Peptides against a protein of PDB entry 3VZA. Designs and how they scored, part 39

Target 1, 98 residues: chain A of PDB entry 3VZA
Amino acid sequence: RVERLCKSKELFEERLGLEIRRIHNEQLQFIFRHIDHKDPDKPYMFTLSINEQGDYEVTSCTPPLDCISEFQLKVRETNNFSAFIANIRKAFTALSFK
Target 2, 62 residues: chain B of PDB entry 3VZA
Amino acid sequence: AAYVTQLYYKISRIDWDYEVEPARIKGIHYGPDIAQPINMDSSHHSRCFISDYLWSLVPTAW

## One batch from the design tools (peptide; made by RFdiffusion4, then SolubleMPNN)

Design b1_p12_8_s4 (from b1_p12_8 with K3L K7R K8Q)
Fold by OpenDDE base, seed 4:
Order: sequence, then structure tokens, then C-alpha cells
Structure b1_p12_8_s4 (fold): chain B 98 residues (1-98), chain C 62 residues (1-62), chain A 12 residues (1-12)
Amino acid sequence: as target 1 above (98 residues)
Amino acid sequence: as target 2 above (62 residues)
Amino acid sequence: SVLDLLRQIINS
């Protein structure tokens, strides 16, 4: 059901604090919110593409994460996309504490 | 939106219960072990706490 | 696969 799908997307966006957008140049933007408890609406985001070899490629990360290159390597090795996203959120969370 | 919702499931392994009142966060998390229920009153928690809790269900082991 | 799913989203 289309209505259920729309509701599902909204529930995930609000409850996980994660928005997924298709943006220019065949990329996906992942926007995390609810990271900083003092500023719940502050966005933490990265963009992702699939390169010609079929590999995950992070094209941007804001704010920057020192570990993002390692995570890109790990997701290519393991294909564990769930862990990839979860670890990025964990890293953003750690960064929010400064 | 079917693909996006599928992606959310692939990431979180959460299936929501869509028949409860909006303030009730109810669903099932399908982790690597046994499936665990989610059932919390959103009015008792901040948005950040809720998100942190739900993400805590997602394994970070590669 | 997730890869195929992502491609579907990107190319939708």
C-alpha cells in the first residue's frame, strides 16, 4: 500500500533521525539528526555513490570524519551496509561531544 | 518509496507496527540473534534518546 | 542485495 509506504518512511526518518535523499550526479545523501542532544536538528551528513566498479564510494562527509575512509574500506570488504551506517552515526555522535 | 523503506529495513532491521497510536513506538527488531520487541511511549523520551536507543539495537561489528 | 537496492534508488 502506497499510504503505508509513505508512513513507513516518515516513521523511520523521525525515529531513527535519518533522512535519505537522491541528489545530483547519481548520489545518495544520508542526513543524520538527533545526534546532538543540545541541538537535535543539527544535521550530520555524508553522500554516497556507486562507482563504475560497483564499489561504495563516499563523496562527501559533513562534518568530516577521520574514520570515514576506513569505513568505506570496511564496507567494501564486508558488504555490511548496516554496520557501515551504524558506525558512521556512532562516529558522528562521538564528534558531537567535541 | 518502496526502495527507500526497504533500505531502512536493511539498515535497521526494524519492522514497525503501523496500527498503534502515533505516540507509541512499537515494532520488532530482527537482529542476528532472537527477534526483540520494541514498545515505548514517545511522550516519555526525547527525540535524541529514542534515536539513540533504536540505533543501539543495530550491531556495529563488521 | 543492498547494492542493487541502492542502484534502484539512484536510478529511479
Scores: peptide ipSAE 0.795, ipTM 0.964, DockQ to the pose 0.936
Fold by OpenDDE base, seed 2:
Structure b1_p12_8_s4 (fold): chain B 98 residues (1-98), chain C 62 residues (1-62), chain A 12 residues (1-12)
Amino acid sequence: as target 1 above (98 residues)
Amino acid sequence: as target 2 above (62 residues)
Amino acid sequence: SVLDLLRQIINS
């Protein structure tokens, strides 16, 4: 089972182009790749924490997204974390065309 | 890794087939209505195309 | 829940 779990993680990382890391100060870093077709390894990332109120809090976003604050609000309202991540990737994709 | 893989499933709703050759991207996407099979030959697509396609399966409606 | 899952990852 351990081997399968490791394989699963690797498959998700490569196929979705999404890496998830635990970083300092009790935060998670979400790193998107495969966004820019001209530079597939170019990272687009944000960091996430859970604040004292138990709410999702985006602590950084690189490159910055104008919509990230709205997405944070939406995920707090809907608890639709899947849509949250998908919309962030969509926004990063839009940036790659500029 | 168990929690991380669970998180990937919560995000993507994809369950991979782990018994196929590495070049075969095979699995099931569990959408809100029906389950859809995934079956791609990675050698025929770029990494970006594959990722874009898989993410296209994930609803963005809040 | 996803929230609990995230907490598990953060605290692992």
Scores: peptide ipSAE 0.796, ipTM 0.964, DockQ to the pose 0.978
Fold by OpenDDE base, seed 1:
Formats: sequence, C-alpha cells, structure tokens
Structure b1_p12_8_s4 (fold): chain B 98 residues (1-98), chain C 62 residues (1-62), chain A 12 residues (1-12)
Amino acid sequence: as target 1 above (98 residues)
Amino acid sequence: as target 2 above (62 residues)
Amino acid sequence: SVLDLLRQIINS
C-alpha cells in the first residue's frame, strides 16, 4: 500500500504539475509547474494556512496575484477548495502571458 | 502520503489506473456529471499540454 | 472534509 501511495503522489505531481509541501509555521505550500510552455519547470506558488477562526488563509503568493484575496473570500464562502486551486492555476496561467 | 493523495483527489477528482505502462495516462475523472475516462499517450503530448488538459477537467465555478 | 484533511496534513 505504501508503494502504491508513493506512486500515486508522484503521478499527481507530474501529471498535474502540482507539488504540495508542508512547511514551517503550520502551512502548506502549493507549487505549480507546467504553466509556462516555454519554461515548464518555472514554479508558480502560494502558501496556505488555517487561521484561528478555522478559515483558509493565503499567507504568500509568488508571483503575486491581484485576484488572490477575492479567491480567498470565495473559498471561504463556498468551501469549494477544488475551484479555489483551479482558479489560482488559471490566474497563474494568465499571468504567464504578460 | 495517504492524506496528500486524498487531497489530490479532492482537488482533481481523478483516480489513476496504476497498472498500465508509464507512458499511458489512464484514469477516471469524477465530475459533477457522468464520470469520464482519461486515456492518453504521454509520448504524443508535452508535459504542459497534459497538465493543461487535466486541469481543464476541473470546474472553476464556485 | 477538505478542511479536516488539510489539518491532518499540517499536523502530520
């Protein structure tokens, strides 16, 4: 089972171009790659924590996204975490063309 | 690894077929509508195209 | 829930 789980994680990382890491201060780091077709390994990332109120809180975003605050509000309202991540990737993709 | 894998599923709603050859990207996407199969030959596509395609399966409506 | 899952990952 452990072997299967490791393989599963690796498949998701490569195929989605999304790496998820636990980092200091009780945060998760989401690293997107495969965004820029001219530079597939260029990382686009944000960090996330759960604040004292139990709400999702974006603690950093690199490169910065003007829409990230709105997305944080939306995910708190809808609890649609999937759409939250997908919209962030969409925003990073749009930014890569600027 | 179990929790992270579960998180990937919660995000993407994709379940991979782990018994196929590495070059075959095969699985099932469980969207709000009827489940759809995924079956791609990775040798025919760039990594960016594959990722873009898979993410296109994920609804962005809040 | 996703929230519980995230907590489990953070506290793992």
Scores: peptide ipSAE 0.796, ipTM 0.964, DockQ to the pose 0.983
Fold by OpenDDE base, seed 5:
Structure b1_p12_8_s4 (fold): chain B 98 residues (1-98), chain C 62 residues (1-62), chain A 12 residues (1-12)
Amino acid sequence: as target 1 above (98 residues)
Amino acid sequence: as target 2 above (62 residues)
Amino acid sequence: SVLDLLRQIINS
């Protein structure tokens, strides 16, 4: 089972181009790659925490996204975390075209 | 990695077939309607294309 | 829930 779980994580990381890491101060870092077709390894990332109220809180976004605050509001309202992540990736993709 | 893999599933709704060769991207996407199979030869596509395609399966409607 | 899952990851 452990081997299966490790393989699963690796498959998701490579195929989705999304890495999820726990970082300092009780935060999660979401790192998107495979965004820029001219530079597939270029990372696009944001960090997330759960605040004292139990709400999703984006603590950083690199590169910055104008829409990230709106997405934070939307995910708090809908609890649709899947759409949250997918929309962020979509926004990063649009940004990659400058 | 159990929690992380569960999170990946909740994000993507993709369940991989772990018994196929590494070059074969095979699985099932469980969308809001009917489940759809995934079956790609990774050697025929760029990493970016593969990722873009898989993410295209994930609804962006809130 | 996703929220609980995230908490588990953060606190694991």
Scores: peptide ipSAE 0.795, ipTM 0.964, DockQ to the pose 0.931

## One batch from the design tools (peptide; made by RFdiffusion4, then SolubleMPNN)

Design b2_p13_1_s1 (from b2_p13_1, 5 letters changed)
Fold by OpenDDE base, seed 3:
Structure b2_p13_1_s1 (fold): chain B 98 residues (1-98), chain C 62 residues (1-62), chain A 13 residues (1-13)
Amino acid sequence: as target 1 above (98 residues)
Amino acid sequence: as target 2 above (62 residues)
Amino acid sequence: LSAAELIRQIIAS
């Protein structure tokens, strides 16, 4: 089972182009790759924590997204974490085309 | 590792088939209404295309 | 577990 879990993580990382890392100060780092077709390894990332109230809190976003604060509000209202992550990737993708 | 893979499922709603050859991307996406099979030959696509396709399966409606 | 609960577990590990 442990080997399968490791394989599962690797498959998700490669196929979705999404890496999830625990970083300092009780945060998760979400790193998107495979966004820029001209530079597939170029990272687009944000960091996330759960604040004292139990709410999702975006602590950084690189490159910056104008819509990130609105998405944070939406995920708190809907608890749709899947849509939250997917919309962020969509926004990063749009940014890569400018 | 278990919690991370569970989080990936919460995000993507994809369950992989771990018994197929490495070049085959096979699994199931569980949408709101019906399940969508995934079955791709990775040798025929770029990494970016594969990722874009898989993410296109994930609804963005709140 | 919810996504938020999973995140907490990952952070705590």
Scores: peptide ipSAE 0.829, ipTM 0.966, DockQ to the pose 0.960
Fold by OpenDDE base, seed 4:
Structure b2_p13_1_s1 (fold): chain B 98 residues (1-98), chain C 62 residues (1-62), chain A 13 residues (1-13)
Amino acid sequence: as target 1 above (98 residues)
Amino acid sequence: as target 2 above (62 residues)
Amino acid sequence: LSAAELIRQIIAS
């Protein structure tokens, strides 16, 4: 099962173009690739923590997204983490066209 | 690793088929509607196309 | 586990 889990993680990273890393100060880094078709390896990323109240808290976003604060509010209201991540990717995709 | 893969599932709602050849992207997407199969030949598509397609399966409605 | 709980576990690991 351990081998399967490792393979699963690799498949998700490659196929979704999404890497998840634990970084300093109790945060997760979400790194999107495969956003820009002209530069598939260009990273688009944000960092996330769970605050003392148990709420999602975006601690950084690179490149910055005007909508990230609204998305943080929405995910806290709906608890729809899937939509949260998907909308961020959608926003990064839109940004790559500009 | 188990928690990370579970998180990927929470995000994508995709369960991969691990018994197929590496070039085959096969799995099931469990969306709000009826579960839909995924079955692609990765050699026929770019990495970006594959990712875009898979993410298109994930609803953005809050 | 919820997504938030999973994140906590990943961070705590």
Scores: peptide ipSAE 0.828, ipTM 0.966, DockQ to the pose 0.977
Fold by OpenDDE base, seed 5:
Structure b2_p13_1_s1 (fold): chain B 98 residues (1-98), chain C 62 residues (1-62), chain A 13 residues (1-13)
Amino acid sequence: as target 1 above (98 residues)
Amino acid sequence: as target 2 above (62 residues)
Amino acid sequence: LSAAELIRQIIAS
């Protein structure tokens, strides 16, 4: 089972181009790759925590997204974490076209 | 890794088939309606195309 | 577990 879990994580990382890392100060870093077809390894990332109230809190976004604050509001309202992540990727994709 | 893989499922709603050859991207996407199979030959596509395709399965409606 | 709960578990692990 442990081996399958490790394999599962690797498959998701490669196929979705999404890496999830635990970083300092009780945060998760979400790293998107495969966004720019001309530079597939270029990372697009944001960091996320759960604040004292139990709400999603975006602590950084690189490159910055104008819509990230709105998405944070939306995910707090809907609890649709899937749409939250998918919309961020969509926004990063749009940004990659400059 | 259990919590991380569960989080990936919460995000993508994809369950992989772990018994196929590495070059075969096979699984099931559980969307809001009927579950749909995934079955791709990765050697026929770029990494970016594969990722874009899989993410296209994930609804963006809040 | 919810996504938020999973995140907390990952952070706490």
Scores: peptide ipSAE 0.828, ipTM 0.966, DockQ to the pose 0.979; fails the geometry check
Fold by OpenDDE base, seed 1:
Structure b2_p13_1_s1 (fold): chain B 98 residues (1-98), chain C 62 residues (1-62), chain A 13 residues (1-13)
Amino acid sequence: as target 1 above (98 residues)
Amino acid sequence: as target 2 above (62 residues)
Amino acid sequence: LSAAELIRQIIAS
């Protein structure tokens, strides 16, 4: 089972181009790759925590996204975490075209 | 690893087929509508195309 | 588990 779980994680990382890491101060780092077709390994990332109220809180975003604060509001309102992550990737994709 | 893979499912709603050869991207996407099969030959596509395609399956409506 | 609960578990691991 552990072997299958490890394989599962690797498949998601490669196929979605999304890596999830635990970092300092009780945060998760979400790292998107495969965004820029001219530079597939270029990372686009944000960090996320659950605040004292139990709400999603974006603690950083690199490169910055103007829409990230609105997305944080939307995910708190809808609790649609899937749409939250997908919209962030969509925004990063748009940004890659400058 | 169990929690991380569960989180990936919460994000993508994709369940992979782990018994196929590495070059075959096979699974099922469970969206709000009918479940859709995924079955791609990775050798026919770039990494970016594959990722873009899979993410296109994920609804962005809040 | 919800996504938020999963995140908590990952952070706590």
Scores: peptide ipSAE 0.828, ipTM 0.966, DockQ to the pose 0.982; fails the geometry check

Design b2_p13_1_s2 (from b2_p13_1 with T2S I7M Q8K)
Fold by OpenDDE base, seed 1:
Structure b2_p13_1_s2 (fold): chain B 98 residues (1-98), chain C 62 residues (1-62), chain A 13 residues (1-13)
Amino acid sequence: as target 1 above (98 residues)
Amino acid sequence: as target 2 above (62 residues)
Amino acid sequence: LSAKELMKKIIES
């Protein structure tokens, strides 16, 4: 089962172009690739934590997104984590077109 | 790894078929209405196309 | 587990 779980993680990383990494200060880093078709390995990333109130909190976003604050509000209201991540990727994609 | 895999499922709602050849992207996406099969030959597509397609399956409505 | 709970578990691991 451990081997299967490892394979599962690798498949998700490659196929979704999304890496999830634990970083310092009790945060998760979400790294998107495969955003820019002209530069598939270019990373687009944000960091996320659960604050003392138990709410999702975006602690960084690179490159910055004007909509990230609104998305944080929306995920807190709806608890739709899937839509939260998908909308961030959509925003990064739009940004890559300049 | 178990928790990370579960988080990927919470995000994508995709369950992979792990018993197929590496070049075959096979699985099931569980949408709000119906389950949609995924069955792609990765050699026919770019990495960006594959990712874009899979993410297109994920609803963005809040 | 919820996504939020999963995040906590990952962070605590």
Scores: peptide ipSAE 0.827, ipTM 0.966, DockQ to the pose 0.962; fails the geometry check
Fold by OpenDDE base, seed 5:
Structure b2_p13_1_s2 (fold): chain B 98 residues (1-98), chain C 62 residues (1-62), chain A 13 residues (1-13)
Amino acid sequence: as target 1 above (98 residues)
Amino acid sequence: as target 2 above (62 residues)
Amino acid sequence: LSAKELMKKIIES
């Protein structure tokens, strides 16, 4: 099962172009790749934590997204984590076209 | 890795078929309606196309 | 587990 889980993680990372890392100060870093077709390995990332109130909190976003604060509000309201991540990727994709 | 893979499922709603060759991207996407199969030959597509396609399966409606 | 709970579990691991 452990071997399958490792394989599963690798498949998600490669196929979705999304890596999830645990970083300092109790945060997760979400790293998107495969965004820019001209530079597939260019990372687009944000960090996420759960604050003392138990709410999702975006602690950084690189490159910055004007819509990230609105998305944080939306995910807190809807608890739709899937839409949250998907919309961030969509926003990064739009940004890559400059 | 168990929690990470579960989180990936929460994000994508995709369950992979682990019994196929690496070049075959096979699985099931569980949308709000009927589950739909995924079956692609990765050798026919760029990494960016594959990712874009898979993410296109994920609803963005809040 | 919810996404939030999973996230907590990952952070705690």
Scores: peptide ipSAE 0.827, ipTM 0.966, DockQ to the pose 0.980
Fold by OpenDDE base, seed 4:
Structure b2_p13_1_s2 (fold): chain B 98 residues (1-98), chain C 62 residues (1-62), chain A 13 residues (1-13)
Amino acid sequence: as target 1 above (98 residues)
Amino acid sequence: as target 2 above (62 residues)
Amino acid sequence: LSAKELMKKIIES
């Protein structure tokens, strides 16, 4: 039911530390938290759209990731969205160690 | 929130158990080979540890 | 639905 769906979303947000927001210009914002154990609330985020060609397109990444362009290529090639998101989180995690 | 929760599943392949108390993190992760149960006492772990653990279940191979 | 289709649905909602 609707109440369960709301609860489900909240559980995913808290437990995965991943918030998904719809933002302007037909984009989704993916906000990772719980990355930095010293600052669990520090956000690591990127925005994603489906371009006119129907391809995944990363429109922003904060903080920037050197690997994000490669990941965009990989997800377009493999269509493995799960690995795409997981690899971004791994990259943010590595970045948090500076 | 139906599409959002479905997207979370596409990302994580986790299905939560919604009948347990909030302090219990219980569910099933559907990996490529077998399904594995998740069962944690959240009061024994930090938020970061919990998230790191759950994400460790998600394959990163393309 | 695929992840891509889900994204579209979320954006359109």
Scores: peptide ipSAE 0.827, ipTM 0.966, DockQ to the pose 0.966; fails the geometry check
Fold by OpenDDE base, seed 3:
Structure b2_p13_1_s2 (fold): chain B 98 residues (1-98), chain C 62 residues (1-62), chain A 13 residues (1-13)
Amino acid sequence: as target 1 above (98 residues)
Amino acid sequence: as target 2 above (62 residues)
Amino acid sequence: LSAKELMKKIIES
């Protein structure tokens, strides 16, 4: 089972182009790759925590997204984490064309 | 990494088929209505195309 | 587990 779990993580990382990493100060770093077709390894990332109130909180976003604050509000309202991550990727994708 | 893989499922709603050859991307996406199969030959596509396609399966409606 | 609970578990591990 452990071997299968390791394989699963690797498949998700490669196929979705999304790495999830625990970093300092009780945060998760979400690193998107495969965004820019001309530079597939270029990372687009944000960090996320659960604050003292129990709410999702974006603590950084690189490159910055104007819509990130709105998305944070939306995920708090809807609790739709899937849509939250997908919309961020969509926004990064749009940014890569500019 | 059990919690991480579970989080990937919460994000993507994809369950992979782990028994196929490495070049085959096979799984099931569980959308809100009907589950749809994933079955791609990775040798026919770029990494970016594959990722874009898989993410296109994930609804962005809140 | 919810996504939020999973995040907490990952952070705690």
Scores: peptide ipSAE 0.828, ipTM 0.966, DockQ to the pose 0.963; fails the geometry check

Design b2_p13_1_s3 (from b2_p13_1, 4 letters changed)
Fold by OpenDDE base, seed 2:
Structure b2_p13_1_s3 (fold): chain B 98 residues (1-98), chain C 62 residues (1-62), chain A 13 residues (1-13)
Amino acid sequence: as target 1 above (98 residues)
Amino acid sequence: as target 2 above (62 residues)
Amino acid sequence: LSAFELMKKIIES
């Protein structure tokens, strides 16, 4: 049901604090919120595409993460997309503590 | 679309219970070893705590 | 569908 799909998306967005948006040039934008407990609405985001070789490619990361290139390599090697997203959130969380 | 919700599942491995009241966060997390229930009263927790808790269920091992 | 395939369908649809 369409209504359930809409509700499901909203529940994931709110409960995970993760919004997934399609943006220009065939990219997905992943926006994390609920990272900073003192500023729950502060966004932490990265954009992702599939390059010409058919590989995941991070096209931007805000704020920047030193580990993002390594994570990109890891997800290409393991195809563990879940761990990829979870590790990025973990890194953003660590960054929020300055 | 359905693909977005499916992607959320591929990321989180969480399946929500859609028949409960909005303040109840109820579902199942399907981990590598055992499926475990999620059952929280959202009024007892901050949004950040809830998100942190749910993400803590997701393995980070590659 | 895999996560990869889902992502492709999202960005290409």
Scores: peptide ipSAE 0.811, ipTM 0.966, DockQ to the pose 0.925
Fold by OpenDDE base, seed 1:
Structure b2_p13_1_s3 (fold): chain B 98 residues (1-98), chain C 62 residues (1-62), chain A 13 residues (1-13)
Amino acid sequence: as target 1 above (98 residues)
Amino acid sequence: as target 2 above (62 residues)
Amino acid sequence: LSAFELMKKIIES
């Protein structure tokens, strides 16, 4: 099972181009790659925590996204974490065309 | 790693087939309506295309 | 576990 879990993580990282890392201060870092077709290894990332109120809170976003605050509101309202992550990737993708 | 892989599933709704050749991207996406198979040869596509395609399966509607 | 609960488990592990 351990071997399968390791393989599973690797498959998700490579195929989705999404790395999930635990970082300091009880945060998760989400690192997107494969966004820019001209530079597939260029990272697009944000960090996420659960604040004292028990709500999702984006603590950083690189590069910055104008829509990130709205997405934070939406995920709190809908609890649709999947859509939250997918929409952020969509926004990063749009940004890569500038 | 167990919680992380489970989180990946919660995000993507994809379950991989681990018993296939490395170049074969095979699995199942569990969408809101009907589950659909994933079965593609990675050698025929760029990494960016593969990722874009897989993410296109994930609904963005809130 | 929900995504929220999973995230809590990860960051608090």
Scores: peptide ipSAE 0.813, ipTM 0.966, DockQ to the pose 0.971
Fold by OpenDDE base, seed 5:
Parts: sequence; structure tokens; C-alpha cells
Structure b2_p13_1_s3 (fold): chain B 98 residues (1-98), chain C 62 residues (1-62), chain A 13 residues (1-13)
Amino acid sequence: as target 1 above (98 residues)
Amino acid sequence: as target 2 above (62 residues)
Amino acid sequence: LSAFELMKKIIES
């Protein structure tokens, strides 16, 4: 089972181009790659925590996204985490076209 | 690893087929309507295309 | 588990 779980994680990382890391101060770092077709390994990332109120909170975003605050509001309202992550990737993709 | 893989599923709604050759991207996407198969030959596509395609399966409607 | 609960489990592990 452990072997399958490791394989599963690797498949998701490679195929979705999304890495999820636990970092300091009880945060998750989401790292998107495969965004820029001219530079597939260029990372686009944000960090996420759960604040004292129990709400999702984006603690950083690199490169910055104007829409990230709105997305944070939307995910708090809808609890649609899938749409949250997908919309962030969509925004990073749009940003990569400069 | 179990929680992380489950989180990937919550994000993508994709369940991989782990019994196929590494070059075969095979699985099932569980959308809001009917589940649909994924079956790609990775050697025919760039990594960026594959990722873009898979993410295109994920609804962005809130 | 929900995505929220999963995230909590990950950051608390």
C-alpha cells in the first residue's frame, strides 16, 4: 500500500505538474509546473494555511496574482477546493503569456 | 502520503490505473455528470500538453 | 474526508 501511495503521488506530481509540500508554520505550498510551454520547469506557487478562524488563507503567491484574494473569498464561500486550485492554475497560465 | 494522494483526488477527481506501463496515462475522471476514461500515450505529447489536458477536465465553476 | 480536513491532517502530521 505504501508503495502504491508513493507511486500515486509521483504520478499526480508529474501528470498534473503540481507538487504539494508541507512547510514551516503549518502551511502547504502548492507548486505548479508545466505552465509555461517554453519553460516547463518554471515554478508557479502559492502557500496556504488555515487561520485561527478556521478559514483558508493564502499566505504567499509567486508570482503574485491580482485575483488571488477573490479566489480566497470564493473558496471560503463555496468550499470548492477543486475549483480553487484549478482557477489558480488557470490564472498562472494566463500570466505566463505576459 | 495517504492524505496527500487523497487531496490530489479531491483536487482533480482523477483515479489512476496503476497496472499499466509507465508511458500510458490511464485513469478515470469523475466529473459532476458521467465518469470518463483517460487513456493517453505520454510519448505522443509534451508534459505541458498532458498537464493542460488533465487540468481542462477539472471544472472551474465555483 | 473533505479537502479541508485532509489539509488539516497534512499540516498537523
Scores: peptide ipSAE 0.812, ipTM 0.966, DockQ to the pose 0.978
Fold by OpenDDE base, seed 4:
Structure b2_p13_1_s3 (fold): chain B 98 residues (1-98), chain C 62 residues (1-62), chain A 13 residues (1-13)
Amino acid sequence: as target 1 above (98 residues)
Amino acid sequence: as target 2 above (62 residues)
Amino acid sequence: LSAFELMKKIIES
């Protein structure tokens, strides 16, 4: 049901603090919130595309993560998309502690 | 959107219970070897705590 | 569908 799908998306967005948007140039934007407990609405985000070779490619990361290139390599090797997203959130969380 | 919600599932491995009141966070997390129930009263937790808890269920091992 | 396939579907929709 369409109504359930809409509700599902809203529940995921709120409960995971993760919004997924399609943006220009055939990319997905992943926006994490609820990272900084002192500023729950502060966004941490990255954009992702599938390049011409058919590989995941991170096209931006805000704020920058030193580990993002390694994670891109790992997800290409393992195809573990879940771990990819979870590790990025973990890295953003660590970054929020300065 | 069907594809987006499916992607959320692929990321989190969580299936929500949609028949409960909004204040109840109820669902199932499907881990690699075992499925675990989720059942929280959201009124007792901050948004950040809830998100951190749910993400803690998601393995980070590649 | 895999996460990869889902992402492609979303992007191409």
Scores: peptide ipSAE 0.812, ipTM 0.966, DockQ to the pose 0.912

